# Designs tried in a protein design run: peptides against a protein of PDB entry 3QIS. Part 298

Target 1, 334 residues: chain A of PDB entry 3QIS
Amino acid sequence: PSLELSRREFVFENVKFRQLQKEKFQISNNGQVPCHFSFIPKLNDSQYCKPWLRAEPFEGYLEPNETVDISLDVYVSKDSVTILNSGEDKIEDILVLHLDRGKDYFLTISGNYLPSCFGTSLEALCRMKRPIREVPVTKLIDLEEDSFLEKEKSLLQMVPLDEGASERPLQVPKEIWLLVDHLFKYACHQEDLFQTPGMQEELQQIIDCLDTSIPETIPGSNHSVAEALLIFLEALPEPVICYELYQRCLDSAYDPRICRQVISQLPRCHRNVFRYLMAFLRELLKFSEYNSVNANMIATLFTSLLLRPPPNLMARQTPSDRQRAIQFLLGFLL

## One batch from the design tools (peptide; made by RFdiffusion4, then SolubleMPNN)

Design b2_p27_2_s2 (from b2_p27_2, 15 letters changed)
Fold by OpenDDE base, seed 5:
Structure b2_p27_2_s2 (fold): chain B 334 residues (1-334), chain A 27 residues (1-27)
Amino acid sequence: as target 1 above (334 residues)
Amino acid sequence: MEEEKLEKKLKELEERVSKRLAEFEAA
């Protein structure tokens, strides 16, 4: 069996969070026998590609002189954004197109990723006084490492933040402030807020706007700005309520006093973001007659974003645990 | 100009965030 490939090198320039890019190529059976093709894992890999890459189709049959189009789809989800933001992973891969009883054909994937405030830690973002695209990648790495170390120190109640660090961190990420301040100003009377989806084009514009600027006004509809806030919270590498406090939140869910004490133990930036979001959501609930938003809906929606089970417990989350998590958040909304 | 504009925006951010955080603690 033999294949001819129209391309073997693919460059994905300016890859961004949640922006699908596609490159297509053709494979042709230039042999005399039917061929089965498949993308196969490299030696020691479990998957044929990195999580941000997909081939479609990834396998198939070709009759003699048949041609098929293959799409290489690059999509950075919440599951890949953090490792790409830190530079731990890159837009580089090698695909192995295997021909049954034939040869392997190697495809080179390359490109560049543009960092996003989405998928960046709250601690790092509190240190970023500029848009993330203005921050050198080397400094992003340092900010994430320093942020992790400060989070650990703060959780351990060890050292007061040395007031001598030249630049005081923001109380909350500017991106969260911008999103929430926009919603507070313009969306409190928005019918079906957080219930109606945003437009994908507007979501991309909002992401790009927050990554590249400090806007006076966020572009897009209130629904798109609201969904952008949800996406931001979902993409956080560490949820607003840190994983270390997850079980304590569930255990305290029916005691509002203990709930407040648990939140007080969050790292400063996480605690500030939590309180800032709760203040906004409580304000939004005052306009329930206009926006059709109620405490149970908001608690249900935001609990999944703010109070995520640790990765090791995700598969074990019971309906009771979910109800406790909702009850925990309700104690801050009512 | 750009730096002064940024400083002004950051100051506005800190003031508004501080206000909302104080409102949350008072509630």
Scores: peptide ipSAE 0.214, ipTM 0.808, DockQ to the pose 0.803
Fold by OpenDDE base, seed 3:
Structure b2_p27_2_s2 (fold): chain B 334 residues (1-334), chain A 27 residues (1-27)
Amino acid sequence: as target 1 above (334 residues)
Amino acid sequence: MEEEKLEKKLKELEERVSKRLAEFEAA
C-alpha cells in the first residue's frame, strides 16, 4: 500500500490559550490495494501527539483512488497552558502517519505560542506590574523560579528577605483586581451570575485584553467576566488554596477558628486572593434577592476551583471529602 | 505619561483591595 500527502509541514503562528487553530491536508490512496492508516506514537511516547494537538480523523480506511481530508487542530487548554507559558513545552511536534503493511509518513508541526496570564502562578503575576505580553520571556522564567522559591519560604514560615521597596509584589494579581473589581461594580445585581455561561467570543476578548493591557473597563457581559474569573482560577498551576493545605481544610471544615488559621498559613499572594474573593462573594450574597445567587451554589462552584484535591488524590475523592470541602468554604461565606 | 497613569491605576486598585481585605479581617 502507498499514500500521497498534499502537505507534510504545518505552521501554527500566534497560538493563544483557548483559541482553536486548524490546518487541513489530504491523503490519497495512490496504490492498487485498500489501506488502513493511523497516527501512531513515536518509540518513547504514549500518545501520537502532544496534548495541545489533535488529528481528525486519527485513523481510517481508504479504497484505491480514495481521498480523505485530515484536520490538524491546535488547542491550548488548562492542561497545556502552564508548560507553554514557561517555555518548558513549545508549539513543535512530529506526527507519524502509519500505513498498515506500508510506510511511515512524517508530518512536521511548528509555530509559536503567545504567553497568557491564565495558567501563570499567583506569585509570578504579583511580580508582574505590566501585561504579560510586555514581559520578556526570559524574565517570565526568572519570575516563575523566584516565585516558586518565595512560595516555599512562605509555607515554611521563613521570614521573607526584605526585597528592596522598588520590587514589592502586588497584594493580588492585577488581573484578579480587574476581574473582581468589575464584578463588584457592575455584577452584584446581575440575575443568574455564575449560572449563565459567557459568550466564547467575549471570553477570548477578555483573555486577550488582560494579556495585552490594563483596561479601564473589561469588555463583555457580566456573565463573560464572571466566567473569565472561573477560567482564571481553574487554569492556575497551583490552586488559591495550595495543595499542601488541602487535607487540613477538610479536617477543619466544621471548626471556623481552625479554618481561619489554615488560611493564615497560605503564601501571602494566595491568602490575599482568597480573602479578596471571599469578600466579593459575601457582597454578592447580600444581593441574593436580585441575583438569585445562594451560598450553597457559590460554595459548590468555587470549591472545585479554590480547594482542588492534589493530583495524586483526585481519583480518590469521596462524596464526604467533597462535602467537607464545601463546608470549609461555607464558613467564609456565611 | 503611560507609566504614571499605570502607577496611579495600580495604586487605586491596591487601595480597593486593601479596603476589602480590612473588611474581611474585621468580620
Scores: peptide ipSAE 0.247, ipTM 0.825, DockQ to the pose 0.742
Fold by OpenDDE base, seed 4:
Structure b2_p27_2_s2 (fold): chain B 334 residues (1-334), chain A 27 residues (1-27)
Amino acid sequence: as target 1 above (334 residues)
Amino acid sequence: MEEEKLEKKLKELEERVSKRLAEFEAA
């Protein structure tokens, strides 16, 4: 079997979080026999592509003189955003298009990623006084390293080493402040807040706005701003309640005193974000007659975002664990 | 963004966040 490929080199410029890019090419069976094609893993890989890349179709049959269009889709989800923000991964890959009983054809994928505040750690964002797109990528790496060291010191209850040369971190990420302050100002009376989905175009505008600026106002509807907050919390590499405290939150769920003590043990930025969010959500609940928001809905929604099970326990989370997690959060909303 | 405008916004952020955190601790 033999194929002709219309293109073998693909460049994805300015790849962004949650923004789908597509490049298309054609494959044609220029042989005299039917062929089966598939994208196969390269040597030592388990998958035919990186998690942010997809070929569609990734396999198929071609009769002699048949042609098929293949889409190469680049999409950075919450699962790839953190490693791309840190520069641990890049928009570079090689695809192997295999023909059964035939040849391999290599496709080169390249491009650049534009960092997002989405998928960046709370610790790094607290050190980031400028929009992430204004921060040199080399400095983002330093900020993540410094953030990790601060988190570890906080968890160990080590005395803060002298505030020598590093600028004082923000109490909460500016992005969280911008989202929550907008919702506090404009969305407390918004009917069906957190129940109505945002617009995808507005979500992209909000993300781009937070990545590139410190706006006076967040663009888009209150629903889009509310969903952007949920997406932000979901995309965090570590949830607002650190994985190390997950079990203790469940164990304390019915003792408000112990719940408050557990939260006091969070790293400073995580603790501040948690308290800031709870203060906002309690304020939102005062307007339940206008916004149709209730404590059970809010607790159910935010528990999945704020109090995630550690990756090793996700598959083991019982309905009882979920109920305890909700009860833990309810103790801060009521 | 102009540096003075950034400093002003960051100050506003710190003031508002501090207020909300104090409201949380008082409740």
Scores: peptide ipSAE 0.238, ipTM 0.831, DockQ to the pose 0.800
Fold by OpenDDE base, seed 2:
Structure b2_p27_2_s2 (fold): chain B 334 residues (1-334), chain A 27 residues (1-27)
Amino acid sequence: as target 1 above (334 residues)
Amino acid sequence: MEEEKLEKKLKELEERVSKRLAEFEAA
């Protein structure tokens, strides 16, 4: 069996978070026998491609002189955004198109990724006074490493960060402030806020706006801005309530005094973001007659975003654990 | 963005965040 490929090199320029890119090529059976093709893992790989890449179709049969179109889809989700932001992973891969009883055909995938404030740590964003696209990737790596070390020191020592005035981190990320301040100004009376989905085009504009600028106003509907806040919180490499405090939040869920003490032990940026979000959500609840938002809905929605189980416990989360997590947040909303 | 514009926006951010954090602690 033999294949002819219309293209073997693919370049995905300016790959962004949540922006689908597609490249297509054709494969044709130039042999005299039917053939089966499949994308196969390289030696020591579990998958035929990286998590941000997909081939469609990834396998099939070709009769002699038959041709099929294959789509290579590049999509950076929350699962790949953090490692691409840090430069730990890159838009580079090699695909092996295997022909049964035939040859292997190698496809080269290359490109560049544009960093996003989505999927960046709260600690790094608090140190980032400029839009992320204005920050050199090397400096972004240094900011993530330094932020990790400072977080660990804060958790262990309860020592106030030495307030050197010029290098002081922001109290909250500018991106969180922009989103929440917009919603506070314009969305408190918005019917079905956090219940109506945003527009995909508006979400992309909001992401690009936050990555490239500090706007006076965020573009898009209140629903799109609200959904962008949810996407931001979901994409955080570590949730607003750090994984280390997850179990303590569940254990304290029915004691409001202990709940407040647990939150006080968060790193400064995480604690400030938590308090800032709770202040906004409590304000939103005062307008329940206009926006149809209630405390149970808000607590249920934000619990999954703010109080995530550690990755090793995610598969073991019980309905009781979920109810305790909701009860923990309710104590800050009521 | 011009540095002066950035400083002004960051100052507005700090003031407004500080206000809302203080409102949270007083409630």
Scores: peptide ipSAE 0.221, ipTM 0.821, DockQ to the pose 0.765

Design b2_p27_2_s3 (from b2_p27_2, 16 letters changed)
Fold by OpenDDE base, seed 3:
Structure b2_p27_2_s3 (fold): chain B 334 residues (1-334), chain A 27 residues (1-27)
Amino acid sequence: as target 1 above (334 residues)
Amino acid sequence: MEEEKREEFLKRLEETVSERLKEFEEL
């Protein structure tokens, strides 16, 4: 069996968070026998492609002289955004198109990723006084490394060693401030806030706006701004409540005093973001008569974003753990 | 953004966050 491929090199320029790109190619059975094709993992890989890449179809049969179109879809989700922002991963892959009883055909995927404030750590963002697209990639790496070290020092209650002449970090990321300040100003009376989805085009505009500028006003509907906040919180590499405190939050869920003590132990940026979000959500709840927002809905929604189980515990989360997590958050909303 | 406008923005951010954080700590 043999295949002819219309193209073997694919370039995905200016890949962005949540922006789908597609490249297509044709495969043709130029042999005289039916063939089965499949994308197969490389040596030591579990998957045929990186998490941000997909082939459709990824397998199939071709009769002699049959041709099929294959779509290569590049989509950076919350699961890939952090590693691409840090430069740990890149828009580069090799796909192995295997022909049963035939040859392997190699496809080269290349391109460039444009960093996003989505999927960047709170610590790194607190050090960014400019839009992320104005920050050199080398400096983004340094900011992530420094952010990790400061988080560890904060959790260990180690006295900050001499803050060398590094510019004072922001209390919260400017991106969080922009989103939440907008919602404070314009969305407290918005009916069905956090219940109505945003528009995908508006979400992309908000993301691009936050990545490239410091706007006076965020574009889009209040629903899109609200959903952009949810997407931001979901895309965080470390949730607003750090994984190290997850179990303590659950254990304290019915003691408001202990809950406050647990939050006080968060890294400064995480603590500030948590308190700032709670201040906003409490303000939003004062307008429940207008916006139809209630504490149980908000707690249920935000708990999954703010108080995520550590990756090793995700598969073991009980209904009791979820209820404790909700109760923990309710203690800050009521 | 002009440097002055960015400084004014960052100042407003710090002030407003400080107020909201204080309001939250008093609750």
Scores: peptide ipSAE 0.473, ipTM 0.916, DockQ to the pose 0.735
Fold by OpenDDE base, seed 5:
Structure b2_p27_2_s3 (fold): chain B 334 residues (1-334), chain A 27 residues (1-27)
Amino acid sequence: as target 1 above (334 residues)
Amino acid sequence: MEEEKREEFLKRLEETVSERLKEFEEL
């Protein structure tokens, strides 16, 4: 069997978080026999492609002289955004298109990723007084390393950051502040806030706005700004409640005094973000008659974002753990 | 001009966050 490929080199320029890019190519059976094609893993890989890449179709049959279009879809989700932001991964891959009883065809994927404040640590963002797109990638790496070290110190020593010669970090990321300050001002009376989805175009504009500027106003509807906050919290490499405190939050869920003590042990930026979000959500709940938002809905929604189970705990969160997690958050909303 | 606007923005951020954090601690 034999295939002809219309293209073998693909360049995905300016790849962004949550922005789908598609490149298409054709494969044609220029042989005399039907053939089966599939994208296959390389010898040491578990998958045929990196998590941010997909081929559609990834397998199929071609009759003699048949042609099929294959889409190469590049999509950076929450699962790939952090490693791309740090430069640990890149928009580079090699796909192996295997032909049964035939040869392999190599496709080269390349491109560039544009860093996002989405999927960047709270600690790093607190050190960024400029839009992330203005920060050199080398400095992003240094900021993540410094952020890890400061997180560890904060958890171990409870020592206030020595006011060393480094620029004082922000109390909260400017991106969170922009989102939440907007919602405080404009969305407290918004009916079905956090229940109505945003517009995808507006979400992309909000992401691009936060990555590239310090706006006076966030573009888009209150629903899009609210969803952008949810996406931001979901994309955090470390949730607002650090994984190290997850079990203690569940264990304390019915003792409000212990819950407050657990939160006090968060790294400064995480603690500030948590309290700032709770202050906003409590304010939003004062307008429940106008916005149809209630504490149980908010607690259920935000618990999944703020209090995530550690990834190393392959144990699916039990219904009891979920209930305890919700109860933990309710103690800050009521 | 851009630097001054950024400093004003950062000041407003610190002030408003400090206020909201204080409000939360009083509850």
Scores: peptide ipSAE 0.474, ipTM 0.910, DockQ to the pose 0.822
Fold by OpenDDE base, seed 2:
Structure b2_p27_2_s3 (fold): chain B 334 residues (1-334), chain A 27 residues (1-27)
Amino acid sequence: as target 1 above (334 residues)
Amino acid sequence: MEEEKREEFLKRLEETVSERLKEFEEL
C-alpha cells in the first residue's frame, strides 16, 4: 500500500484560546490495493496528538485512486490554555499517519500561541497592570513562579509583602474588575442574566479585548459579558476557592461564622476575588424582580466554578458534597 | 494606552474594589 499526501507541514499562526483553526490536506491511495490509514500514538504517547489538536477523519479506508480530505483542527480549550500560557506546552506536534502493512507518514504541526488572561492564575493576573499581550513572555514565566511563591507564603500566614508602591499587586485582576464592573453598571436589570447564552462572536471579541486592551466598555451583550465571566472562572488553573480549602468549605457549610473564617484563610487575591464576586451577586439579587435571578440558581451555577473538588476527589463527589458546596455559597449570597 | 489613563483606571479599580469589599465585610 502507498499514500500520496498533498501536504505534510502545517503552521497554525496566532492560535488563541477558544478560537478554532483548521488546516486541510488530501491523502490519495496511489497504490494498487485498498488501504487502511490511521493516526497512531508515537512511542510512549497514549494519544495520537496533543489535547489541542484533532484529525478528522482520524482513520479510514481508501480504494485504489480514492482521495480523502483530512481536517487538522486546532482548538485551545480550558484543559490546554494554562499549559500554553506558561509555555510548558507549545503549538508543536508530530502526527504519525500509519498505513496498515505500509509506511508511516509524519506530519509536522507548528505555530505560535498568543497568551490569554483566561487560564492564567489569579496571582499572576493581580501582578499584571497591562494587558497580557503587552507582557513579555519571559516576564509571564517569572510572574507565574513569583505567584506560586506568594500563594505559598500567604497560605503559611507569612509576613505581608512589603508594599513597595510600584510593584504592589492589584486587589483583583483587572479582567475580573472589567467584567464585573460592566455587569454592575449595565446588567442588574437584565432579564435571564446567566441563563441566556452569549453569542460566540461576541465572546471572542470580549476575550480578545481583555487580552489586548483595557477598554472603557466591554463589547457585546450583557449575556455575552456574563458568559465571559463564567468562562474566565472555569478556565482558572486553580478555582477561586483553593483546592486546599475544599473539604473545610463542605464541613463548614451550615455554620456561616466558620464559612467566613475559611474564606479569610484564602490567599489575598483569591479572597478578594471571592468577596468581590459575592458582593456583585448580592447586588444582582436585589434586582431579582427585574432580572429573574435567584439565590439558588446563582449558588448552583457558581458553586461548580468557585468551589471545585480537587482532581483526586472529582470521581468521589457525592450528591451530599454538592449540596454542602451549594449551601456554603448560599451563606454568602443571603 | 496612555500611562495617565492606565493610572486613572487602576485607581478607579482599587477604590471601587475597596468599597465593595468593605460593604461585604459589614454584612
Scores: peptide ipSAE 0.475, ipTM 0.917, DockQ to the pose 0.739
Fold by OpenDDE base, seed 1:
Structure b2_p27_2_s3 (fold): chain B 334 residues (1-334), chain A 27 residues (1-27)
Amino acid sequence: as target 1 above (334 residues)
Amino acid sequence: MEEEKREEFLKRLEETVSERLKEFEEL
């Protein structure tokens, strides 16, 4: 068996969070026998490609002189955005197209990633007084490492925040402030807020706007701005309520005083973001007659975003744990 | 963005967040 490939080198320029890119190529059976093709893992890899890449189809049969189009799709989800922002991963891969009883054909994937405030830590964003695309990549790495160390020190209650020569961090990320301040001003009377999906084009414009600028106004509908806030919270590497406090939130869910004490133990940036979001959601609930939004809907929606189970417990989350998590959040909304 | 406009923006952020955080603590 033998294949001919129309292309072997693929370049994905300016890869962005949630923006699908596609490159296509053809494979042709130039042999005299039917053949099966598949993308296979390299010797040390569990998957045939990185999480942000896929081939479609990834396997198939070709009759003699048959040709098939293969799409190489690059898509940075919430699951890949953080490792690409930090530069731990890059838009580089090698695909192995295997022909059964034949040869291996190598495809080279390359490109560049454009960093996003989506998938960046709250602590790092609180130190960014400029759009993330204006921050040198070397500084992004340093800010993420320093962010992790300060979070650990804050949780351990060991070191007073040394008011030293480092620029004072923001109380909340400017990106969260921009989204929430917009919703406070323009969306409190919006019918079906957080229930109606945004437009994909508007979501991409909002993401690009927050990554590249400090706008006076966020572009798009109130629904798109609301969904962009949900996407932002979902893409956080560490949820607004840190994983270390997850169980304590569940255990305190029916005692409002203990709930407030648990939140007071969050790192400063996380605590401020949590309280600021609760202030917004309480304001939104004052307009329930206009927006058809209720506390149970809001608590159910935001609990999955703000109070995520740690990765080791995610597979074990019970309906009781989910109800306690919702009850914890309700105690701040009512 | 001009540095002055950035400082005004950051000031508005701090003031607005401080107000909203205070409103939340009083409830």
Scores: peptide ipSAE 0.469, ipTM 0.915, DockQ to the pose 0.789

